# Peptides against a protein of PDB entry 2AUS, part 54

Target 1, 323 residues: chain A of PDB entry 2AUS
Amino acid sequence: ADIKREVIVKDDKAETNPKWGFPPDKRPIELHIQYGVINLDKPPGPTSHEVVAWIKRILNLEKAGHGGTLDPKVSGVLPVALERATRVVQALLPAGKEYVALMHLHGDVPEDKIRAVMKEFEGEIIQRPPLRSAVKRRLRTRKVYYIEILEIDGRDVLFRVGVEAGTYIRSLIHHIGLALGVGAHMAELRRTRSGPFKEDETLVTLHDLVDYYHFWKEDGIEEYIRKAIQPMEKAVEHLPKIWIKDSAVAAVAHGANLTVPGIVKLNAGIKKGDLVAIMTLKDELVALGKAMMSTQEMIERSKGIAVDVEKVFMPRDWYPKLW

## One batch from the design tools (peptide; aimed at target 1 S75 L102 E151)

Design b2_p22_8_s4 (made by RFdiffusion4, then SolubleMPNN; from b2_p22_8, 14 letters changed)
Fold by OpenDDE base, seed 3:
Order: structure tokens, then C-alpha cells, then sequence
Structure b2_p22_8_s4 (fold): chain B 323 residues (1-323), chain A 22 residues (1-22)
């Protein structure tokens, strides 16, 4: 999520009409909810699916989806995409994750040895998915971006860990315990990040959502529920972006593939096959799609399909048809 | 603030009672 991407301008004369679209900060409350993502503090106990079902009941929603399963006993950051934004969760599934974990050792180990061995688990690790996972139980590599030891109390090790999507912290702790020679298990786990979503002022509980919905519906106070819901564009902040001209927006909103003449600016380092966000010049999410060209090909070419559009989010009427 | 918090608490109690009856 923290990769700074250069922005390359292809058309420096492209302007946007201020009367078209609904920028993320200018949506009426009902429209904001329809295109929203909650940064939920998932409580320990319920499944991620039960929590999504409760949010749907609390907020009177037809549809919602989560940005990556947390186990029942695991708390913390669960992005929940609402209504028209529900499918934006596909952008969050491949995103990096951070956790705080409590590891319990099955024997006494000197602190210096704990620190040295845990540092060796930074980088590429080999994992086998757990039996309960829908993922085939084949050996695979996963990247551990960092391990930060927060506290060591005898056999208890509190640590922060940044990982590639689909890294199993329980399996990491098991392998650390084997490397220490005493064995270990995961005592506690909290997710502190899921891509662009983290523990910050946007993190809300199920109780907060009940209260904020009540303040809106019974008291006419929309401020709290508005702040509790992030715009769907938050869920794509970590993706490479392509910004398009106003005259291309309606075609993409109708499900047409993005062609090279529609591009105003784009991020550097897009590769063929990457998931990309197609944005308006007002930073509104139009669609997600698969890059059919590199950034360099999108700059150098005058024509061709730049993005195969997989999922449209923007309504068809926010921008006029200019074709 | 205090009145809104009391009304919110009463709403939570009604929601919890309705959920326990399902």
C-alpha cells in the first residue's frame, strides 16, 4: 500500500467539467453510503460473514462484502464494502496486511536468540496453507515485509508483522517455534492493516455504527454516519491508477474497454496483467480492470486497448455520453 | 451529547432484544 507511484502526464491540456460526476467528498449521504467502505474494528468471536450480515441489518443494506477474512477469534481491521461498492473488495484481497501477534513459546529461549531468529524470517518464507483454507495445500512462497518485536516477557513474544496477502501468521509462528527449537503457538492475533485501511480515526465498531445510524434516522444528524463510511476510492488507493478524459468516462461506465486515446495521466510501473483503477480527473473510481499494456506502451501508442474493464462502479448517468 | 447517548443506548437495547428473538 505504501508504494509511491510516479504520475506520468500524457495530456496536459485535459480539463474536467465541475458539473459532471460526484467527487468522493461531494456525495449526498445516501449516495455516499451506496459507494462506501467501512473500516470496521471486527470484534473477536463472530465470523467475518456474520459481521457483514450484522452491518447489513444495522444500516438497512441489501449488499455488502469484506476485504479479506479474519478468523472468528481475530479482531481488528476488516474493510466492509457497501451496496454498489461491494465488489471493490477484489482490490483489497491482494493487498498487504499487518498484524500484531502474541506468540507463546513452549520452552525457555534467551531473548537475544529470539530476536536473531525472528529477524531471519524477514523476506521470502515457504508456507503450506492450513487445512481449513479454501486454497490448495501446496507449498508456496510468501513475503514477510518486516517483523518488529514489541515486547518479550519470558515465553510470550508480542510482535508486529507486515506480510504479503495470504500469509498465515499461525504458520509463521509455528515455523519460528521450530527454528527456536522449543516450538510455539499463536496465543492472540489482531489485524492492524489491510492495504490502505489501518488503525486510525476511521476505525469504527459495530456499536458505533448502530449509534451513528440512529443519530441519522431518528435525529436527522448525518455527520457521524458520513465520517464512519469511507468513499470506495479509499479501497483502490494502493492500486496503480489511470486517469481518463471526461469524454471516455461514460463509455467505460457502460462497460467499454479503455482505449489509449482516453488516457490523460497514469502511474508509472504498470505491467501487462496488473489490476488497475480507472479514475476520473476528479479522482472518482469508474472501473477496475486488467492492464493490456505497460505504462510505456500506453504512453508510446496512439491507439489500442489499454485496459480490459472487469468491473464498473460508476453509474452510467454521472457523465454525459460524448460518443 | 448525554441525551443522544441515552437514546442510542435505548436503540441498541431494542436491536439486541430483536436479534435475541430471531
Amino acid sequence: as target 1 above (323 residues)
Amino acid sequence: MAELAARAAAFRARVAAAEAAL
Scores: peptide ipSAE 0.016, ipTM 0.413, DockQ to the pose 0.023
OpenDDE base, seeds 1, 2, 4, 5: peptide ipSAE 0.020, 0.000, 0.013, 0.010; ipTM 0.596, 0.249, 0.539, 0.505; seed 1 fails the geometry check

## One batch from the design tools (peptide; aimed at target 1 V100 D156)

Design b2_p23_1 (made by RFdiffusion4)
Pose (drawn by RFdiffusion4):
Structure b2_p23_1 (pose): chain A 309 residues (1-127, 142-323), chain P 23 residues (1-23)
Amino acid sequence: ADIKREVIVKDDKAETNPKWGFPPDKRPIELHIQYGVINLDKPPGPTSHEVVAWIKRILNLEKAGHGGTLDPKVSGVLPVALERATRVVQALLPAGKEYVALMHLHGDVPEDKIRAVMKEFEGEIIQRKVYYIEILEIDGRDVLFRVGVEAGTYIRSLIHHIGLALGVGAHMAELRRTRSGPFKEDETLVTLHDLVDYYHFWKEDGIEEYIRKAIQPMEKAVEHLPKIWIKDSAVAAVAHGANLTVPGIVKLNAGIKKGDLVAIMTLKDELVALGKAMMSTQEMIERSKGIAVDVEKVFMPRDWYPKLW
Amino acid sequence: EEEEEEEFREKFEELYEKYKEEK
């Protein structure tokens, strides 16, 4: 997921006018929240659905959604997209996820076999692909390991299968997500307590600094997604519901294949929309016309890059 | 069963903090 993609510039002269839109990290606080995502450290106990409900109450929001469900007892990274950026979590499906898990073996197994068997579970699995498994600690029947997987991979099922392969059986004692696409345990990971307090600092004490840092621009959700940057003049047509045509492309990532989920970005690096690529990168460069992206969801409001009559 | 689950939770938290320090 976190492979740095090469950027190919087709129109080296394209410029963006600062009058329109906002750099993503410089939105007025209300707009920042309308188009924000929270990198939340989900506590064990509540369901993911319940956590989102609490966040909507705390932030007094109309809409919110999480990216990738964590079970009630699972803690860790739970991206929660807010308001107008609620659907941006769709961008996380192609990005992977990482967990730290504690596996309790129901029988004694030599460490040698445990490491050998765990390694064999990398690659493909049926229940999804397992990118990597790293054993952190093996203490008796307890195995602590870090695993990277494709979205929708049930870790409980993976541990169960490892138990079968070892014949002794296995139980997942605990699980914590450490990565969900571009969201990881860094300075943006916040708790529900921080969120409530920072909201009070803003609504009661008038200080926006803390609630601002606790909420990321929605563009964070597409950091690991192939991108197509378009001219200022092309943003309005897309913001108004039109698919993206090739003439509007300024630059794009290499490796885009027909059918890939892509992010359409302004030259300020704001998220305009998510869509499916109808052409490859090379076709987008060589062709002068045609629909480059079948737009599935528009995020940018019509007011930022307006059509003037 | 509840006491056993609690012990696993404490153990996991401790091991996880250790892992973060080593990281």

Design b2_p23_1_s1 (made by RFdiffusion4, then SolubleMPNN; from b2_p23_1, 17 letters changed)
Fold by OpenDDE base, seed 4:
Structure b2_p23_1_s1 (fold): chain B 323 residues (1-323), chain A 23 residues (1-23)
Amino acid sequence: as target 1 above (323 residues)
Amino acid sequence: SAAEEAARRERFARRLAEYRARE
């Protein structure tokens, strides 16, 4: 999520009408909720689905979805996309994750050996998904981006780990324990990051949501609930972006594929097949789609389908039809 | 035991809080 992507400008004269659309910071509270994502601190105990059902009840919502399952015993960062934003979770599912884990060793191991062996687990690892996973149970490679040992206290190892989506920390700890020769298990786990969502001032509890909803509905104070809900655009910050001209927005909002002439600017390093966010010049999310061209092809070509639009988010009426 | 699991959770929460305070 922290990789700054270069922005290539294709049309430096493209302007946007300030009267069209609803920028993320200018949505009325009801509209902000309809296009919102909560950075929830999931408590230990409930399933991620139970927590989503509670949020729906607390906020009187018809629909919500989460940005990647946390096990019942696992706490921390659970992005919950609301109402019309519910499908933005598809951008978060492939996003990198960070955890803080407590590993308990089943025997005594010198600290230097713990440090040396855990460093060997940085990079590519082979994992088999657990039986309980909805994912087809096959061997797969996953990337461990980093392992940072925070504390070693006898047989207890506290560490931070950055991983590719769908890396099982329980399985990682099991394999570390095998490599140490004594065995190990996951004692505790907290997710500290899910793509652009981290432990920061946007992290809220279920209790916070109850209180903030009450302040809005009973006291007319919208500030707290507004702050507790992030715009859906937050959930795509880690994706490569393509910014489109105002005259292309309504067509894409109607489900038309993005063609090359609609592109104003784009991130470098887009590959064919990448999930991309189609944005307005006001940084509003129009749609998610699959890149049909590389960044280079989108620059060099005068025509063709740049993005196969998979999911529209923007209402059809925010921008006028100009075709 | 349930008590040992609770004590482990409390120690983890404390260590995590101490870690966050150092960042």
Scores: peptide ipSAE 0.037, ipTM 0.693, DockQ to the pose 0.877
OpenDDE base, seeds 1, 2, 3, 5: peptide ipSAE 0.018, 0.029, 0.018, 0.019; ipTM 0.569, 0.669, 0.579, 0.571

Design b2_p23_1_s2 (made by RFdiffusion4, then SolubleMPNN; from b2_p23_1, 17 letters changed)
Fold by OpenDDE base, seed 2:
Structure b2_p23_1_s2 (fold): chain B 323 residues (1-323), chain A 23 residues (1-23)
Amino acid sequence: as target 1 above (323 residues)
Amino acid sequence: AAAEEARYREYFARKLAEYEARE
């Protein structure tokens, strides 16, 4: 969300047919749910998998998936992708995360020393995954984008932290405690951001979902459940985008690779190997894929494979086959 | 924390059962 990407227009005369597709804001409620992502406020207690199972039960869904595990005791932002959107979580797993953490120090430390030492943990840090993680316990580097101390009350330090995906805040706090010389542990943790999903008006509880589904099914009021579910396109807002011609949409929806002639506009700064979102001119997600060219190559070349299409989301019938 | 976890699980299970009993 915070990465403003320049948009380069390749074809300024390209138009889109308003009768084709289903723009994110114009999907019938059933279709909106089928291509939805919930910005869930995960409660403390349940696992992320239990919460996904409950959402499936509440909303009568066959499939759902989450955009990155929260520990049972950790609350806050858990994106849950629904039904046909389930696979969009692959865009969220590598996305940056923000947390608010309460660190408890095991001894008294002057505030100036706390602030100085915590500032040294901004940037590249070495971490080992915790024993409880399904991830192989290999040492790895992770980025800490920022640390903002919110409050210091004796031995309790409340702070906001922005981190690379798969940074363990518990391990960060442990290492800060070692650097302070007194030791520390994580008392509380809340996730306040997962890529484009944050604490805002779109954040909903499991109770909200129960009530809003009831209002729709029993009272015929779809407004609440419609607002509680974000379009799947929200889950790719942080990715570089390529917008394609209407004539290219059906081919990509059938799993064909995107070729350079299909491109109308694209974000600056795409590199070969980047995960990119292929969009219609109506900002509908067609597919995710791997960039086979840079932005510059996609502008300069008249032909070739621009994107290796990995995951198709759009149904094959939303746009006519024009080939 | 364990008591709060158990209480939330129980509350949610109850609310879900109350919802399913109305359908």
Scores: peptide ipSAE 0.020, ipTM 0.522, DockQ to the pose 0.035
OpenDDE base, seeds 1, 3, 4, 5: peptide ipSAE 0.015, 0.015, 0.010, 0.014; ipTM 0.360, 0.452, 0.311, 0.444

Design b2_p23_1_s3 (made by RFdiffusion4, then SolubleMPNN; from b2_p23_1, 11 letters changed)
Fold by OpenDDE base, seed 1:
Structure b2_p23_1_s3 (fold): chain B 323 residues (1-323), chain A 23 residues (1-23)
Amino acid sequence: as target 1 above (323 residues)
Amino acid sequence: MEAEEEERRRYFRERLERYREEE
């Protein structure tokens, strides 16, 4: 279950003007695309960068970016942020991932021993980054949130795994194989989740995008391409949120830091240094930034910088300047 | 050119019908 973050109301009298902004569900199709994210089913074979280049060609886009690299042989959930939403991928890079993996064992192991040993890999693990990673070759700790064995057929083990961002499933399988005493390798890997993006009705192929773009441009049917593109706000659902007054929106959209008087409501459990989403009262993404206060400090204080604004998404003209 | 364009238009019509049957 997506743990619904508690919402603390600071100003219960704050209203929003319905004439200002563009709520996610009220964007014209062209504007929806400009602020969109595709939940792509990446095929096995191409790189994540090649797939992003194909999406740009298919949809006639200037810019796009992906929410975390999948290896060429890995299929499944690849969030692709479009145009003005391209930088929302920074919210997805640190997000948890889920995979379904097929592990092949290099010897016979009793099923009870497989189950017992795989359960010991839940929690904190020490990984060495592969030689081809741009990451410095320092040992690093990563979290395995859960391992669910789906099927065991002789030497083949199908399992679901939830992991911290940048956990290497190939390295995990290698270490499981060592712990079993027979060795193992990764036969197949599919990503089934990347933060808020999962295998659901929003998952689309490159082939679907070709068809949907044609239906829109040649037949005037926008419904398919509209459903195939999620609003950029989907890409920040997993982040703690701060909702701001209409009078604060234009300032933040111009790159001003969020001050405490601008806050209407906020999620519980924000810590200093957390990545947070600044939202309007209509659930529009204004900006991403670094929390400079905890939730408690943002409630108790009357003044000060609450969020250091790192990236603005909202256009400067959607809300009036009220200063 | 015209025959290839007509074949392409036919392909996308048949694809659109399949998507409407899945809804």
Scores: peptide ipSAE 0.257, ipTM 0.822, DockQ to the pose 0.027
OpenDDE base, seeds 2, 3, 4, 5: peptide ipSAE 0.256, 0.254, 0.248, 0.251; ipTM 0.821, 0.819, 0.817, 0.817

Design b2_p23_1_s4 (made by RFdiffusion4, then SolubleMPNN; from b2_p23_1, 12 letters changed)
Fold by OpenDDE base, seed 5:
Structure b2_p23_1_s4 (fold): chain B 323 residues (1-323), chain A 23 residues (1-23)
Amino acid sequence: as target 1 above (323 residues)
Amino acid sequence: SAAEEERRRRYFEERYRRYLEEE
């Protein structure tokens, strides 16, 4: 999420009609909910699926999905995409994660040794998925971006860890314990970040959602429920973006692939095969797709398929057909 | 033990809150 991506402009004269579409900050409350993502503080105890089912009941929704499973005992940041935004969670699955963990050591270890060994786990690690994971139990490499020890209290080690998607902190702690020679287990775990979603003013509880929905439905106060729900565009902030002409929006919203002439501006560093977000000039999410060209190819070429559109989010009628 | 788990849970909650207050 923190990767600053340069924006390359292909068409500096491209304008957008302010009457077309619904920018993320200008959606009526019902439409905002239909294209929303909740930054949920998942409580410890329930499964991520149970929490999603509760949100659906609280908010009277037909459909919702989460941006990456938290185990029952794990609390913290669980993005929950709502209704028409439900499939935006596919953008969050590959996103980096941050956790705060409490590791309990099974023996006494000098603090200097704890610090030294944990530092060695920054970088590439080999993991096997847990038995309960839907992922095939094949050995795989995962990146640990950073480990920051917050506190050492005897055998208890509190640390912050940034990891590649699908890194198992329980397994990491087990391996650290083995490397320390005494063994260890994960005592507590909280997820503090899931891509663009972090612990901030947007983080809400299930109780908050109950109250905020009540304030809206019974008292007519929309402010709280509006703030509790982020626009679906938040869920793609970490992706490379391609901004398109107003004349291309309706075609993409109908499921047409994005062609090079439709591009106004784009992020640097797009590679063929990357997941990209197709945006309007008003920063509305049109679709997710697979890049069929690099950024450089999209700049240099005058024609061709730039993005294979995989999932459309924007309604077909927000922009006029200009073909 | 359940008592040790509860102690560690409380420790985690208290220390984690302090961490959030320092950020």
Scores: peptide ipSAE 0.307, ipTM 0.866, DockQ to the pose 0.841
OpenDDE base, seeds 1, 2, 3, 4: peptide ipSAE 0.195, 0.230, 0.274, 0.210; ipTM 0.817, 0.837, 0.854, 0.823

Design b2_p23_2 (made by RFdiffusion4)
Pose (drawn by RFdiffusion4):
Structure b2_p23_2 (pose): chain A 309 residues (1-127, 142-323), chain P 23 residues (1-23)
Amino acid sequence: ADIKREVIVKDDKAETNPKWGFPPDKRPIELHIQYGVINLDKPPGPTSHEVVAWIKRILNLEKAGHGGTLDPKVSGVLPVALERATRVVQALLPAGKEYVALMHLHGDVPEDKIRAVMKEFEGEIIQRKVYYIEILEIDGRDVLFRVGVEAGTYIRSLIHHIGLALGVGAHMAELRRTRSGPFKEDETLVTLHDLVDYYHFWKEDGIEEYIRKAIQPMEKAVEHLPKIWIKDSAVAAVAHGANLTVPGIVKLNAGIKKGDLVAIMTLKDELVALGKAMMSTQEMIERSKGIAVDVEKVFMPRDWYPKLW
Amino acid sequence: EEEAILKRAKEMMEAYKKRREEE
């Protein structure tokens, strides 16, 4: 997921006018929230659905959604997209996820076999792909390990299968997500308590600084997604519901294949929309016309890059 | 990042062992 993509510039002269839109990290606080995402450290106990409901109450929001469900007892990274950026969690499906898990073996097994068997579970699995498994600690029947997986991978099922392969059986004692696409345990990971307090600092004390840092621009959700940057003049057509045509492309990531989920970005690096690539990168460079992206969801409001009559 | 994961993993193991002791 976190492979740095090469950027290919097709129109080296394209410029963006600062009058239109906003750099993503410079939105007025209200707009920042309307188009924000929270990198939330979900506490054990509530369902992911309940956590989102609490967030909507705390921030007095009309709409919100999480990216990748965590079960009630699971803690960790839970991206919660807000308001107008609610659907941006779609961008996380192609990005992977990472967990730290505690596995309790129902029988004694030599460490040698445990490490050997765990390694064999990398690659593909049926219940999804397991990118990597790193054993952190093996204390008796307790195995602490870090695992990277494809989205929708049920870790409980993975541990159960490891238990079968070992014959002794296995139980997942606990699970914590450490990564969900570009969201990880860094300075942007916040708790529900921080969110409530920072909201009070803003609405009661008039200080926006803390609630601002607790909420990320929605562009964070597409950090690991292939991108196509378009001219200012092309942003309006897309913002108004048109698919993206090739003439509007300024630069794009290498490796884009037909059918790939892509993010359409302004030259300010704001998220305009998510869509499916109808052409490859090379075809987008060589061709002068045609639909480059079948737009699935528009995020940018019509007001930022307006159509003037 | 790796250091933070390792610290968190250690805290998880300690908390698990404490719950097992109390039980």

Design b2_p23_2_s1 (made by RFdiffusion4, then SolubleMPNN; from b2_p23_2, 16 letters changed)
Fold by OpenDDE base, seed 3:
Structure b2_p23_2_s1 (fold): chain B 323 residues (1-323), chain A 23 residues (1-23)
Amino acid sequence: as target 1 above (323 residues)
Amino acid sequence: LDEKIRRRAREILERHRAERAAA
């Protein structure tokens, strides 16, 4: 999520009609909910699926999905995509994660040794998925981006950790304990970040959602529920983006692949096979797709399929058919 | 943001200490 991407302009004269589409900041409340993502503070106890079911009941929704499972005992940042936005969660699955973890050591270890050994776990680590995981139990590498020790109290080590998606913090703590020679276990875990979603002012509880929905439905006050729901475009902030002409929007919204002539601007560093977000010039999410070209190929070529469109989000009628 | 994370981290540690002292 923290990778700044350069924006390369291909067509500097491209304009957008202000009458077409619904920019994220201009959606009526019902439409905002239909294209929304909640930055939920998942409580400890329930499964991620139970929490999604509760949100659907609270907000009277037909569909919702979460941006990556938290274990029952794990609290914190759980992005929940709503209704028409439900499928945007696929953009969040590969996103980096941050956690605060409490590790309990099974023996006494000097603080300097704890600090030294934990620093060695920054970078590439080898993990096997736990037995309880539906994931194939193959050995795999994972990146630990950083480990920040917050507090050491005897055998209790409180730390922040940034990791590649699908890094198991329980397994990391087990390996740290082995390296320390005393063993260790994960006492507590909270997720503090999932890609663009973090512990900020957008983080809301299930209780907040109950109250905010009540204020809207009974009191006519939209501001709280509007603030509690992020636009679906938030869920793609960490992806490479391609911005397209107004004339290309309706075709992509109908499921047509994006061709090179439709591109106005794009992020640098797109590779063939990357998941990309196709955006309007008003920063509306049209679709997710697979890049069929690199950024350089999309600049140099005059024609061809730039993006294989996998999932359309934008309604077909927001932009006119110009073909 | 770092202060909020650090506060939440302390709350986790304090809760865990209380749970262990009650067990």
Scores: peptide ipSAE 0.283, ipTM 0.843, DockQ to the pose 0.924
OpenDDE base, seeds 1, 2, 4, 5: peptide ipSAE 0.093, 0.092, 0.092, 0.028; ipTM 0.744, 0.737, 0.754, 0.633; seed 5 fails the geometry check

Design b2_p23_2_s2 (made by RFdiffusion4, then SolubleMPNN; from b2_p23_2, 15 letters changed)
Fold by OpenDDE base, seed 3:
Structure b2_p23_2_s2 (fold): chain B 323 residues (1-323), chain A 23 residues (1-23)
Amino acid sequence: as target 1 above (323 residues)
Amino acid sequence: LDERIRERARAILEEHRARRAAE
């Protein structure tokens, strides 16, 4: 999420009609909910699926999905995509994660040794998925982007860790304990970040959602529920983006692949096979797709399929058919 | 470190200490 991407302009004269679409900031409350993502503070105890089921009941929703499972005992940032936005969670699955973890050591270790050994776990690590994981138990590399020790209290080590998606913090702590020679286990874990979603003013509890929904339905006050739900576009902030002409929007919204002539601007560093977000010039999410060209190919070529459109989010009627 | 993350991290440690003291 923290990778700044350059924006390359291909058509500097492209304009957008202000009458077409619904920019994220201009959606009526019902439409905002239909295309929303909640930055939920998942409580410890329930499964991620139980929490999604509760949100659906609280907000009277037919569909919702979460942006990456948290274990029952793990609290913190759980993005929950709502209704028509439900499928946007696929953009969050590969996103980096941050956690605060409490590691308990099984023996006494000098603080300097703890600090030195934990620093060695920054970078590439080898992990095997735990037995309880539905993931194939193959050895795989994972990136630890950073480890920041917050506090050491005897055998208790509180730390912040940024990791590649699908890094098991429990396994990391086990390996740190082995490297320290005394063994260790994960005492507590909280997720503090999932891609663009973090512990900020947008983080809400299940209780907040109950209250905010009540304020809307019973008191006619929309502001709380509106603030509690992020636009689906938030869930793609970390992806490379391609912005398209108004004339291309309706075709993509009907499931047509994006062709090179439809591109107005794009992020640098797109590779063939990357997941990309197709955006309007008003920063509305049209679709997710697989890049069929690099950024350079999309600039140099005059024709061809730029993006294989996999999932459409935008309604078909927001932009006129101009073909 | 974001202050909110630091506060939450401290709360996690305090909650953990409280649970251990109750066992």
Scores: peptide ipSAE 0.302, ipTM 0.852, DockQ to the pose 0.821
OpenDDE base, seeds 1, 2, 4, 5: peptide ipSAE 0.275, 0.110, 0.113, 0.094; ipTM 0.844, 0.765, 0.772, 0.758

Design b2_p23_2_s3 (made by RFdiffusion4, then SolubleMPNN; from b2_p23_2, 15 letters changed)
Fold by OpenDDE base, seed 5:
Parts: sequence; C-alpha cells; structure tokens
Structure b2_p23_2_s3 (fold): chain B 323 residues (1-323), chain A 23 residues (1-23)
Amino acid sequence: as target 1 above (323 residues)
Amino acid sequence: LDERIRARAAEILAAHRARRAAA
C-alpha cells in the first residue's frame, strides 16, 4: 500500500470536462453514501457479518460488504463498503494488513532471545488455515513484511506486524511460541490497517454512526455522516491505476473493455493479470479490471485491450457517450 | 487468568494507543 507508484503520462494534452461526473469530494450526501466506504472500528464480540448487518440497519442501506473478516474477539479496522460501492471490497480482500498483537508466553524467555526469534519470522512463513476458515486447509506460504516489538513485560509481548492478506496471527504466535521453546498464545489482537484504511481520523464506531445518522436525518446536519464515510476511491488507493480519456469513460461504464487509445496516464509496474483501477482524470473510479498488458505494453502499443473490465462502479450517465 | 490477561492486554493496547496519539 505504501509503494508510491510512478505515474507515466501517455497523453499530456488530455483535458477533462468539469461538468461530467461526480468527483469524490463533490458528491451530494446521498450519492456519497451510495459510493461510500466506512473505516469501521469493529468492536470485540460481534462477527464481521453482524457488524455489516447493523451498519445496514443504522444507515437504512439495502446492501453492504466488508473488506476482510475479523474474528469476533478481534477489534479494529474493518472497511465496510456501502450500496453501489459494495463490490469494491474485492480490492481490499487481497490488501496487506497490519495488526497490534499481545502474545502471552507460557514460560520465561530472555528478552534478547524473544527479539532474535521474532525477527526470524520476518519474511516467508508456512501456515495452515484454521478449521473454521472458508479457505481450503492446505499449507501455504505467507509474507510477514515486518515485526516490530513494541513492549516486553515478562511473558507478555506486544508487537506490531505487517502481513500478507490471509496470514493468521494466531498461527504466527503459536509458531513463535514453539520456536521460543515455551509455547505461546494470542491474548489480544487488533487490526490497525487494511490496505489504505488505517487507524486515523476516519476511523468510526457503530455508536458514532448512530449519532451521525441521527444528526443528518433529524437535525439536517450532514457534516458528521459525510466525514464518517469515505469515497469508494479510497478503497482502491493501493491498486495500480489507469486514467482514461473522458471519451472512453462511458464505454467502460457500459462494460466495454478498456482499449489502449483510451489511456491518458497509468502507474508504472502493472503486470499482465494485475487487478487495476480504471479512473477518470478527476480521480473517479470507473471500474476494476484485469490488466491484459503490462505498463510497458500499454505505452508502446497503439491498439488492443489494455484491461478486461470485471466490475463497473460508475453509473452509465455520468459521462456522455462519445462514440 | 483469562480476565487478567485481557485486562492487562487492554491496558497495554490502550497505553500503546495513547503513546501513538501523542507521537
């Protein structure tokens, strides 16, 4: 998520009509909600599904989806995509995660040994999915991007960990405990990051949402509910992007594949098969799709299918048909 | 034991959050 992607400009003369579309910062409140994602502070206790159901009830929504399950006992960052944005969770499921975890050791271990052994778990680890996981229980590799010990208090080890999607922190702690020779268990876990969503000023509780919805509906104050909901474009910030001409937007919004002539600018390092976000020049999300070309091929070629469009988000009428 | 660990974990996590907000 933190990799600044270089932007390669293919057409430096391409302009956008300010009358077309609805930029993320210029959506009426109802439209903002329809294309919104909540950075929810999930409480401990409820399932991620129960929390999504409560949000739907609180905000009077027809549909919503979450950006990756948190166990009932786990708190913290749960992105919840609303209404027309519901399918943007596809971008968040594969995104890296950060957690703060408390590991309790089942024996005394010198701090130097704790630090040394935990450092060895940075990189590739082998994990077996838990029994309750919808994922096939095959051994699989996962990346641990970093482990940072925050505090050691006797047998209690507080640490921050950045991991590949679907890394099980409970299993990581179990393996660390085995490597330390004393065993360990996960005492506490909080998710502090899910791709572009982190613990920041955008993090809101279920109680905040109740209050903010009330302020809007009963008092006419939209400011709080507007701030509590992020634009769906936030949920794709970590993806490689392709920005397209105004003349290409309506075609893509109708489900047409993106062709090379429609590209204005794009991120470096796109590979064939990557999930990419197709954006307008006003940074509106048009669609998600699969790259059919590399960045280099999209630059060098004059024609061909650049992106196989998998999911359209933008309404068909925001931009005119210019074909 | 589970309640004491949870209470201490909550305190440690709360203290960590407070330090992170003050940083």
Scores: peptide ipSAE 0.027, ipTM 0.642, DockQ to the pose 0.092
OpenDDE base, seeds 1, 2, 3, 4: peptide ipSAE 0.023, 0.023, 0.036, 0.027; ipTM 0.585, 0.627, 0.684, 0.517; seed 3 fails the geometry check

